# Ledger of designs, part 306: peptides against a protein of PDB entry 6IDX

Target 1, 380 residues: chain A of PDB entry 6IDX
Amino acid sequence: KELAKLSADVTFATEFINMDGIIVLTRLVESGTKLLSHYSEMLAFTLTAFLELMDHGIVSWDMVSITFIKQIAGYVSQPMVDVSILQRSLAILESMVLNSQSLYQKIAEEITVGQLISHLQVSNQEIQTYAIALINALFLKAPEDKRQDMANAFAQKHLRSIILNHVIRGNRPIKTEMAHQLYVLQVLTFNLLEERMMTKMDPNDQAQRDIIFELRRIAFDAESDPSNAPGSGTEKRKAMYTKDYKMLGFTNHINPAMDFTQTPPGMLALDNMLYLAKVHQDTYIRIVLENSSREDKHECPFGRSAIELTKMLCEILQVGELPNEGRNDYHPMFFTHDRAFEELFGICIQLLNKTWKEMRATAEDFNKVMQVVREQITRA

## One batch from the design tools (peptide; made by RFdiffusion4, then SolubleMPNN)

Design b2_p27_6_s3 (from b2_p27_6, 20 letters changed)
Fold by OpenDDE base, seed 2:
Structure b2_p27_6_s3 (fold): chain B 380 residues (1-380), chain A 27 residues (1-27)
Amino acid sequence: as target 1 above (380 residues)
Amino acid sequence: SKRFELRKKRMEEAARERREEIERRRA
């Protein structure tokens, strides 16, 4: 206990480290010997002292043995562990992951995000905070080949729902530390969109063209009896599609794929459009058809609007930004749905369409409408 | 806490390292 307190002092820490004291602490953990009187209390103080000593940055985190890592990971993975040991073990693992890529690799072999999720279901906010912090650390340090696995873990409805129900909707105020970890998690989640946001459409990729064609099909052919497929002439068909792409509000009516070559928002805009068309089909069809039948120059160009809205949402949400140590602002709404970005897009595109009508906008007013919509979204 | 501040800083450092890695792969 006294050692743990004194270990916060840099002078004491330096002297203790020079006496190989930290090695003694690591060996105590490595031994795993539970036979000592007051073992749990002693271990909790040992882990506290170890953390305080290591936090001085005098000793490299890489000094720890694989046995030490396994013992600490064991305290996190065991179902019945003393709360004080668990908290310190989570904090040690977080620090190990953040400070060393080699330790990350070893820890990632010993623990799963699923095991850490169990520590979110507790009433102790400090444990919850350290569990999220460790998840965030693992995500940050994950190599590219493992990023998708981590991305999938974050996208997991289970993790999201547990955070929402046990952390955000908990019966206690969220402390600053937890708010920061939720912010970090949100930033990391938004950064998963960055790849799609920066992916240019290849106008020669048939699979990508087929998505645009599917948007047309859903808008115009979904209610049409397939028997009225207009005549087989390739040129007539191309001319017909040009009209349809104009009605969809694409800038390039001949080759809508060209509208998705700009990054940002690149393919992310197409993903949002497809999500809207598939998941909210009635809303999509209504928006498209309402504007496609207008000859009064007050038509809201859906395609152009969807692209610019996607870009604007990326800007508002700071997609691709790094987590900042000074921030703790997070959006609880992003924990309510697994496709929360696409759902937000679906809400905002309806808002845009409404605002366009209310303003009696024309194509010349496009930027003014977008500015008004931006203000509406940022005030909500 | 001092520990919390230290870990926030280390998290930001790790995030920066990650960004630099991403940027190097895009170049």
Scores: peptide ipSAE 0.337, ipTM 0.874, DockQ to the pose 0.847
Fold by OpenDDE base, seed 5:
Structure b2_p27_6_s3 (fold): chain B 380 residues (1-380), chain A 27 residues (1-27)
Amino acid sequence: as target 1 above (380 residues)
Amino acid sequence: SKRFELRKKRMEEAARERREEIERRRA
């Protein structure tokens, strides 16, 4: 206990480290000697002292043994009743992950996000904070191949729902530290959209063209059984499709794929449009048909609007930006749905369509409508 | 807390390293 307090002092820490004090502390953890009177209390103070000493940055985190890592991971993966040990163990794991790629690899083998999720279901916000912090650390240090798995783990209803129900909607006010970790998690989650946002459509890729064709089909052929592959009249079909793509509000009516070659938002806009068309089909059809039935200059170009709205949402949500240490602002709505970005797009595209009508906008007013919509989104 | 500030800084450093890695792969 006294050591843990003194370890906060840099002078004491330096002297204690010079006396191999950290090594002694690590060996105490490694030994796992439960036979000592007050073992749990002793261990909690040992871990506290260790963490305070290491936080001076005098000793490399790489000094820890695999046995030490396994013991610490064991305290997290096999929940002990002692909250103090768990808290310090989570903090130590976070620190190890953040400071060393080699330690990350070892820890990632010993602990799963699923095990960390269990620590979010507790009433202790400090435990919750360190659990999310460790998830964030693992997410940051994950190699590219594992990032998608981490993404999928966050997109898993379970983590999101637990954060929403036990953290955000918990009976306790969210502290600044938790708010920061939620912000970081949100930023890391939005950064998963960056790949799609920066992916240009290949206008020659038939599979990508088929998605655009599916958007047309859903909008205009919703009652037509896909079995009527209309016969060989290729040119009249091309002209018909050009009209349909104009009605969909694409800028390039001949080849709508060209509208998705700009990055940002690239393919992410097409993903949003397809999600809207499949998941909210009635809303999609309504928006398209309400504008396609107007032969007046007041048509809201859905395709163009969807692309520019996706870009705007990426800008507002700072997709691809690094988490800032000074920020604590998170959006609870992004924890309400697995496809929260696409759902936000679906809400915002309806808002855009409404705003366009209310303003009696023309194509010349497009940027003004987008500005008004931006203000509405940023105030919500 | 001092610890919290240190963790925030380390997290930002780790995020920067990740970004630099992504950028190197795109180049």
Scores: peptide ipSAE 0.344, ipTM 0.875, DockQ to the pose 0.913
Fold by OpenDDE base, seed 3:
Structure b2_p27_6_s3 (fold): chain B 380 residues (1-380), chain A 27 residues (1-27)
Amino acid sequence: as target 1 above (380 residues)
Amino acid sequence: SKRFELRKKRMEEAARERREEIERRRA
C-alpha cells in the first residue's frame, strides 16, 4: 500500500527501479501464490505499484515475461475475480497493448473481445471504462489482417447493445474518462468507413455496375422479379437506361458509374444508396418517383444528392480523423443501430428532399440546399 | 487523473503511428 503511493513519485520510482524493484513486483505476480493472508489486497497494491512505476516510462513494457502476461490475462478472463485486481489488470493490459506491438500479439492470443464484453455488464463504471479502453487499444494495434475481425466484433449487436444498455443508458452520469473511451470507440468505428469512402468505383467492374442497375430496378421495376427481365433489344435498353439514370438524378446519365469515381465519398455513397433501396425500399421509391415525375425544374436529383450528402456526413462525422486526447464528444445515436451511418443517411436524405421542396429549389440552388441541410444536421 | 492523461496521450500516439503506417502503405 505504501509502495503503491510512493510509486507515483518520480524520484522514488527511479530509485526503486534502480534497485530492480519492478522485477520483484513482476515475480510476485508470476508466482501466483494465493497462500498469503490478504493475497487479493496485496496483489491489488502490487499491480498498482507496477502500473505507477511503468507509467514513468523509465522501463520498457517489453521487460514483462509471458508468465506475467498470462497471469494478468487470467485475471481478466476468469469469472469471479476480485474487482480491484480486475481493474488494475485491465489497465495493465491496455498499457501493454498501447506500448508494444509484441505485447499486443501475445495478449491477443490470451484474451478475446468477447471476454471483455462481460466486464461491460457491471455496475462499476471504472471497470467498464478500462474494458472499453482495452478494446480500443486492441483495435488500434490490430494489424490490417485482423482489423476486419475487430471491426466485425465492434459491429456485433451484442457489444453495441451492451454498451448502449449498461454504459450509455446506465442510471449514472457518464464520467469524462468513459466519455472519452466512447468517443474513441466511435472514431475507430467511423474510420472503418474510410476504406469505402476512399474506394473509387471501377466503371469496368460489372459487379459494381450491377448495383447501379439494381437501384434502377428497385425504383422503376419494383414489381418485376429480377428473373423476368425480358430480353428487349440492346439499343432500346441503352436509351431507356439513360432516361432512368436521369430520373434517378445521376450527373452522368450515360454512365452513372463515373459519379462514384470521385473520392470522397467513392463507393460509400453507393453503399448508402443500396442500403436505402433494400432496407427502406418504400422511402427510396417515393423519393425517386416524386422527383422523376416533376417537369417543373424543381426535381431533386437523388443520385447527386446522395453522393454529396454522403460526403457531407463524412465531413461532419470526421471520418478518417484520429482520436484526439482532448475530445470526449460521442453520439449515443450510433450505438442504437448496427448500421447507424446508413440509417443516418436515410434520415438525412429525407431531410434534404424535404428542404429542397420547402426552398422550391432548382439545380442551380443545389449548393444552397446543401448548406441549409448541413446546418440542420449539425444542430440536431 | 495523471494516469488518465498519460493513457490518452499513449492512445493518440498509437493512433498516429497507425495512420503513418497506413499512409506509408498507400504511397
Scores: peptide ipSAE 0.341, ipTM 0.875, DockQ to the pose 0.874
Fold by OpenDDE base, seed 4:
Structure b2_p27_6_s3 (fold): chain B 380 residues (1-380), chain A 27 residues (1-27)
Amino acid sequence: as target 1 above (380 residues)
Amino acid sequence: SKRFELRKKRMEEAARERREEIERRRA
């Protein structure tokens, strides 16, 4: 206890480290000898002293043995561990992951996200905070090949639902530390959209062209059997498609693929449009047909609006930004749905369409409508 | 806490390193 308190002082820490005191602490953990009287209390203070000493930055985190890592990971993986030991073990793992790529690799082999999710299902907000912090650290340090796996783990309904129900909707006020970790998690989640946001459509990719054609089919041929093979490319059919793409509100109604070559928002806009068309088909058809059937100059161009809205949402949500140490603002809404960005797009495109009608906007008013919609979204 | 502030900084550093890696792969 006294050692743990004194270890917060840099002068004491320096002297204690020079006496190889930190090595003694690591060996106590490595031994795993539960036979000592007051083992749990001794271990809790040992881990506290170890953290305080290491937090001075005098000793590299790479000094820890694989046995030490396995013992600490063991305390996190065991269901019946003292809360004080668990909290410190999570903090040690977080620090190891953040400070060393080599330690990240070893830790990622010893622990699973599933084990960390179990620590979110507790009433102790400090344990929850350290568990999310460790998840965030693992996400940050994950190599690119494993990022998609981490992304998929976050997209797992289970992790999202547990955070929503046990952390955000918990019976306790969210402390600043937890709010920051939720903010970081949200930023990291939005960064998964960055790849699609920065992906240009290839106008020569037939699969991507087929998505645009599917948007047309859903809007105008929703009752028609897909049996009309796209292959009978009569000039009349090409002219028909050009008209349909104009009614869909694409800027390039001859070749709509060109509208998705600008990054941002690139292919992310097409993903949002396709999601809306498939998941909210009635809403999509309504928005398209209400604007395509207007003979007045007050048509809202859906295709252009969807692209610019996607870009605007990326800007508002700061997609691709780094987590800032000073921020703790998170949006609980993004924990309510697996496809929360696409759902937000679906809400905002309806808001845009409504605002366009209310303003009696023309194509010349497009930027003014987008500004009003931006203000509405940022105030919500 | 002092520890929390330190960990926030370490996390921001790790995030920066990750961004720099992504940007280098896209260049």
Scores: peptide ipSAE 0.342, ipTM 0.878, DockQ to the pose 0.891; fails the geometry check

Design b2_p27_6_s4 (from b2_p27_6, 20 letters changed)
Fold by OpenDDE base, seed 4:
Parts: sequence; C-alpha cells; structure tokens
Structure b2_p27_6_s4 (fold): chain B 380 residues (1-380), chain A 27 residues (1-27)
Amino acid sequence: as target 1 above (380 residues)
Amino acid sequence: SSRFERLKRLQEEAAKERKEEILKKKE
C-alpha cells in the first residue's frame, strides 16, 4: 500500500526502478502464489505500484514477460476475480496495448472482445470504462488482417445493447472518463462508414445499377403485379426509366449512377436510399410520389436530397475524423438501433422534405434548405 | 486523473498512426 502511494512520486520511482524494484513486482505477479495471507489485497497494491511506476515512462512496456501478460489476461478472462484486481488488470492491458504493438499481439491472443463485453454488465463504472477503453485500444492497434474482425465486433448488437442498458441507462451518472470512451467508441464506429462514403459507384457495375433499378421498382411498380412486364421495346423502356429517374429526383436522369460517383458520400448515399426503400417502404414511396406528381417548380428532388443529406450527416458526425482527447460528447441514439445511421438518415430525409415544403422551395433554394436542415439536426 | 489524460493522448496518437498507415497504403 505504501509502495503504491510512493510510486506516484517520480523521485521515488526513479530510485526504485534503479534498484530493480519493478522487476520484483513483475515476478510477484508471475509467481501466481496464492499461499500468502491477504493475497488479493497484496496483489491489488502490487498492480497499482506497477502501473504508477510504468506511468513515469522510465521503463519500456516491452520489458514485461509473456508470463506476466498471461497472468494479467487471466485476471480479465477468469470469472469471479476480485474487483480491485480486475480493474487494475484492465488498466494494465489498456496501457500495454496502447504502448506496444508487440504486446497488442500477445494480448489479442489471450483475450476476446466477448470477454471484455461481459465486464460491461457490472455496476462498477470504472471496470466498464476500462473495458470499453481496452476494446477501443484493441480496435485502434489492430493490424490490417484483424481490422475486419474488430469492425464486426463493433457492429455487434450485443455490444450496443449492453452499453445502452448497463452504461448509458445505468443507475449512475456517467463520469467524464466513461463519456470520453463512449465518444471514442462512437467515432470509431462512424469511421466504419468511411469506406462506403469514399467508394465511388462504378457505372459499369450491374449489381450497383440493379440497386438503382430496385429503387425505381419500389417507388413506381410496388402496386403492379410483376406479371405485367409489358414487352415494350428496349428504347421505350429506356425512355420510361429516364422519366422515372427524373421523378426520383436524380440529377442525371439518363444515368443516375453518375450521381454516386462523387465522394463523399459515394455509395453510402445509395445504401441509405436502399435501406429507406426496403425498411421504411411506405415513407419512401410517400416522399417520392409527393414530389414526382408535382408539375410545379416546388418538387423536392429526392435523389439529390438523399445524396447531399448523406454528405451533410457525414460532416455533422465527423465520419473519418480522428478521436480528440478533449471531447466527451456521444449520441445515445446510436446505441438504440443496429442501423442507427440509416435510421437517422430516414428521420432527416423526412425533415428535409417537410422543410422544403414549408419554405416553398425551388431548385434554386436547395442550398438554403440544406442549411436550415443542418441547423435543425445540430440543435436536436 | 493524470493517468486518464495520458491514456487519452495515447489513444489519439494510436488513431493518428493508424490514419497515417492507411493513407500511405492508398498512395
């Protein structure tokens, strides 16, 4: 206990390290000897002293043995470990992962994200904070070959549900440290959208063109029995589709694929449109038909609006930006639904359509409408 | 705590390093 307190002092730490004191602490952990009276308390203070000593940056984290790592990982992976030991073990693992790529590799072999998720179900916010922090660290330090696995872990319904129910809706106020880790987790989650945001549509990709055709089908053919595909010649069909793509509000009525070649938002806009059309079909059809039936210059171009809204949402959510150490703002809404970004898009596109009508906007007012919608979204 | 502030800095540094690696691979 006294050693743990003294280890916070840089002068003491320097002298203690010069006496190989940190090596003695590591050996105590490595031994795993439970035969000592008050072993758990002694171990908790040993781990505290170790952390405080290492925090001075005098000794490299790479000095730790594989046996030490296995012991610490064991305290995190085993059930029924003392809360004090668990908390310090999570903190040590976080520090190891962040300070050393070699330690990351070793730790990633010993622990799973699933085990860390289990530590979010406890009432101790410090344990929860370190568990999320370690998940974030593992994601940040993941090599290219493991990035997809980590992305899949972040996409898990279970993680979001547990965070929502046990952290955000917990009986305790969220501390600044937890708020920051939730912010970081959210930034990292939004950055998973960056790939799609920066993916240009290939106008020659038939599968992508079929999605645009499906948007048309859902909007205009939803009442038509698939049996009445009139055998009308290919040219009449192309002319019909051009009219339909105009009614959908695409900028390029001949080849709507060209509207998705700009990045951002690239294919992410098409993903949002398809999600809206499939999951919220009635809302999608309503928005499209309300604007397609207008012969007045007050039609809201759905396709253009969806693209620009997706871009704006990416800007507001700072998709592709780095986590900032000074920020702790997170959006609980993004933990309530698996497809929270697409759901947000669905809400915001309705807001945009409403605002367009209220402003009696024309195509010339497009940027003004988008500015008003931006303010509305940012204030909500 | 001073420790949490240090860990936040390390997270930001790790994020910077990752971004730089991704950018270098796209060149």
Scores: peptide ipSAE 0.414, ipTM 0.892, DockQ to the pose 0.859
Fold by OpenDDE base, seed 2:
Structure b2_p27_6_s4 (fold): chain B 380 residues (1-380), chain A 27 residues (1-27)
Amino acid sequence: as target 1 above (380 residues)
Amino acid sequence: SSRFERLKRLQEEAAKERKEEILKKKE
């Protein structure tokens, strides 16, 4: 206990390290010997002293043995570990992951994100903070081959639900440290959209074209008996589709795929449109048909609006931005739904359509409508 | 704590490194 306190002093730490004191602490952890009276308390102080000593940056984190790493990971992965040991072990692992790629590799073999998620269910906010911080660190340090696994872990409904219920809706005020880790997690989550946002549609990709066709089908054919697919010639069908794509509000009525070649928002806009059409079909059909039946030049171009709205949402949410150490702002709403971005899009596209009607907008007013909608979204 | 501030900086650095790696692979 006294050693742990003294280890915060740089002068003491320097002398203690020069006497190989840190090696003694690491060996105590490595031994795993539970035979000592008050083992848990002794171990907690040992880990505290170790952290405080390492925080001076005098000794490289790479000095630790694989046995040490396994012991620390064991304290995080095993059930029924003392809270004080768990907290310090999480902090050690976070530091290891962030300071060394070689330590990351070793740690990633010993622990899972699922094990870390279990530590979010505790009432201790410090444990919760370090658990999220370690998840964030593992994501940030993940090599290319492990990035998809980490992305999948971040996409888990269970993670979001636990964070929402046990952290955000917890009975305690959220500290600045937790708020920052939630911010980082959110930034990293939004950055999973960056790939789709920067993916250009290939006009020659039939599968992507079939999605656009599916949007047309859902809007216009969902009420039509499939038996009335007019067997009429290929030319009439092409002309029909051009009309339908105009009614959908695409800029390029002949080849709507061209509207998705701009990045941002690229394919992410198409993903949002398809999600709306499948998950909120009635809303989608209503929006499209209300505007497709208008001859008064006050039609809201759904396709164009969806693309520009997706781009605007990416800008508002800062998709592709790096985590900043000075920020701690997060949006609790993004923990309420697995497809929170697409749901936000669905809300905002309805808002856009309403605002367009209220403004009696024409195509010339498009940018003005988008500005008003931006202000509405950012104030909400 | 001083530790939290240091770890936040390391997270930002790791994010920068990751972005640079991703950009280099897209070239």
Scores: peptide ipSAE 0.417, ipTM 0.895, DockQ to the pose 0.816
Fold by OpenDDE base, seed 5:
Structure b2_p27_6_s4 (fold): chain B 380 residues (1-380), chain A 27 residues (1-27)
Amino acid sequence: as target 1 above (380 residues)
Amino acid sequence: SSRFERLKRLQEEAAKERKEEILKKKE
């Protein structure tokens, strides 16, 4: 206890480290010897002293043994560990992961994200904070071959649900440290959209064109019995589709695929449109038909609007940006749904359509409408 | 805490390193 307190002093730390004191602390952890009276208390103070000493940056984190790592990971992976030990063990693991790629590799073999998620289901915010921080650290330090696994872990409904229910909606105020880790987790989650945002549509890819055709089908053929597909020649079909793509509000109504060649938002806009069309079909059809039936210049171009809205949402959410140490702002809404970005798109496209009507906008007012919608989204 | 501030910096640095690695592989 006294050592843990004194270890915060740099002068003491320097002298203690020079006396191989930190090695003694590591050996106490490595021994795993539970035979001592008050072992848990002693271990908790040992881990505290170790952290405080290492925080001075005098000793490299790479000095720790594999046995030490296994012991610390063991305290995190085992179900019955003292809360004080668990908290310090999570903090040590976070520090190890962030300071050393070599330590990351060893730790990633000993612990799973699933085990860390279990530590979110507690009333201790410090444990929750370090668990999220460690998840974030593991994601950030993951090599390319493990990035997909980490991406999948971040996409888990369970993780979001647990964070929402046990962290965000907890009966306690969110501390600055937790808010920052939630922010970082959210930034990292949004950055998973970056690949799709930067993926250009290939106008020659038939599979991608079939998605656009499916958007047309859902909008216009939902009332037509599929049996009455008129056997009219390929040219009449192309002309008919061009009209439909114009009614859908694509900029290139001859080849709507061209609208998705610009990055950002690339294919992410098409993903959002398809999600809306499949998951919120009635909303999608309503938006499209309300604008397609207008003979006036007040038609809201759905296709163009959806693309520009997707781009705007990416800008607002800072998709592809790095987490900033000074930020702690997070959006609880993004923990309410697994497809939260697409759901946000679905809400915002309705808002855009409403705003367009209220403003009596024309195609010339497009940028003005988008600006108003941006202000509405950023104030919400 | 001093630790928290240090860990935030390390986290940001790790994010920078990751972005640089991703950019190098796309070239």
Scores: peptide ipSAE 0.418, ipTM 0.895, DockQ to the pose 0.837
Fold by OpenDDE base, seed 3:
Structure b2_p27_6_s4 (fold): chain B 380 residues (1-380), chain A 27 residues (1-27)
Amino acid sequence: as target 1 above (380 residues)
Amino acid sequence: SSRFERLKRLQEEAAKERKEEILKKKE
């Protein structure tokens, strides 16, 4: 206990490290001997002293043995560990992962994100904070071969549900430390959209063109039995499709695929449009048909609006930006739904369509409408 | 805590390193 307090002092730490004191602490952890009276308390103070000593940066984290790593990982993976030991073990693992790629590899073999998620269900906010911090660290340090697995872990409904129910909706104020880790987790989650945001549509990719065609089908053919597609000539169909793509509000009525070649938002805009069309079909059809039936030049161009809105949302949410140490702002709404970005798009596109009508906008007012919508989204 | 501030900094550094690695692989 006294050692743990003194270990925060740099002078003491230097002297203690010079006496190989840190090696003694590591050996105490490695021994795993539960035979000592007050073992849990002693171990908790040992781990505290170890952390405080290592925080001085005098000793490399790579000095730790595989046995030490296994013991610490064991305290995190076992369900019946003392809260004080668990908290310190999570902090040690976070530090190890952040300081050393070699330690990351060893730790990633011993623990799973699923085990860390279990520690979010506890009432201790410090444990929850370190568990999220370690998940964030594992994501940040994941090599390319493990990055998809980590992305899948971040996409898990279970993670979001547990964070929402046990962390955000907990009967306690969110501390600054937790708010920061939630912010980081959110930034990392939004960065999963970056690939799609920066993916250009290939106008020659038939599968991507079929998505645009599906948008047309849902908007204009959804009430028509697919059996009654009149077999009339390919050219009349192309001319009809050009009209349909104009009514959908694409900038390029001949080849709407060209509207998705600009990055950002690239294919992410098409993903949002398809999600809206499939999941919120009535809303999608209403927005498209309300504007397609107008002859007064007050039509809201859905396709163009969807693309520019997707880009705007990426800008507002800072998609592709790195987590900043000074920030702690997170949006609880992004933990309420698995497809929260697409749902936000669906809300915002309705807001845009409403704002367009209220302003009695024309195509010349497009940028003004987008500015008003930006202000509305940023204030909400 | 001073430790938490340090860990936030290390986390930001790790994020920078990751971004740099991703950028280098795209080149």
Scores: peptide ipSAE 0.418, ipTM 0.895, DockQ to the pose 0.885; fails the geometry check

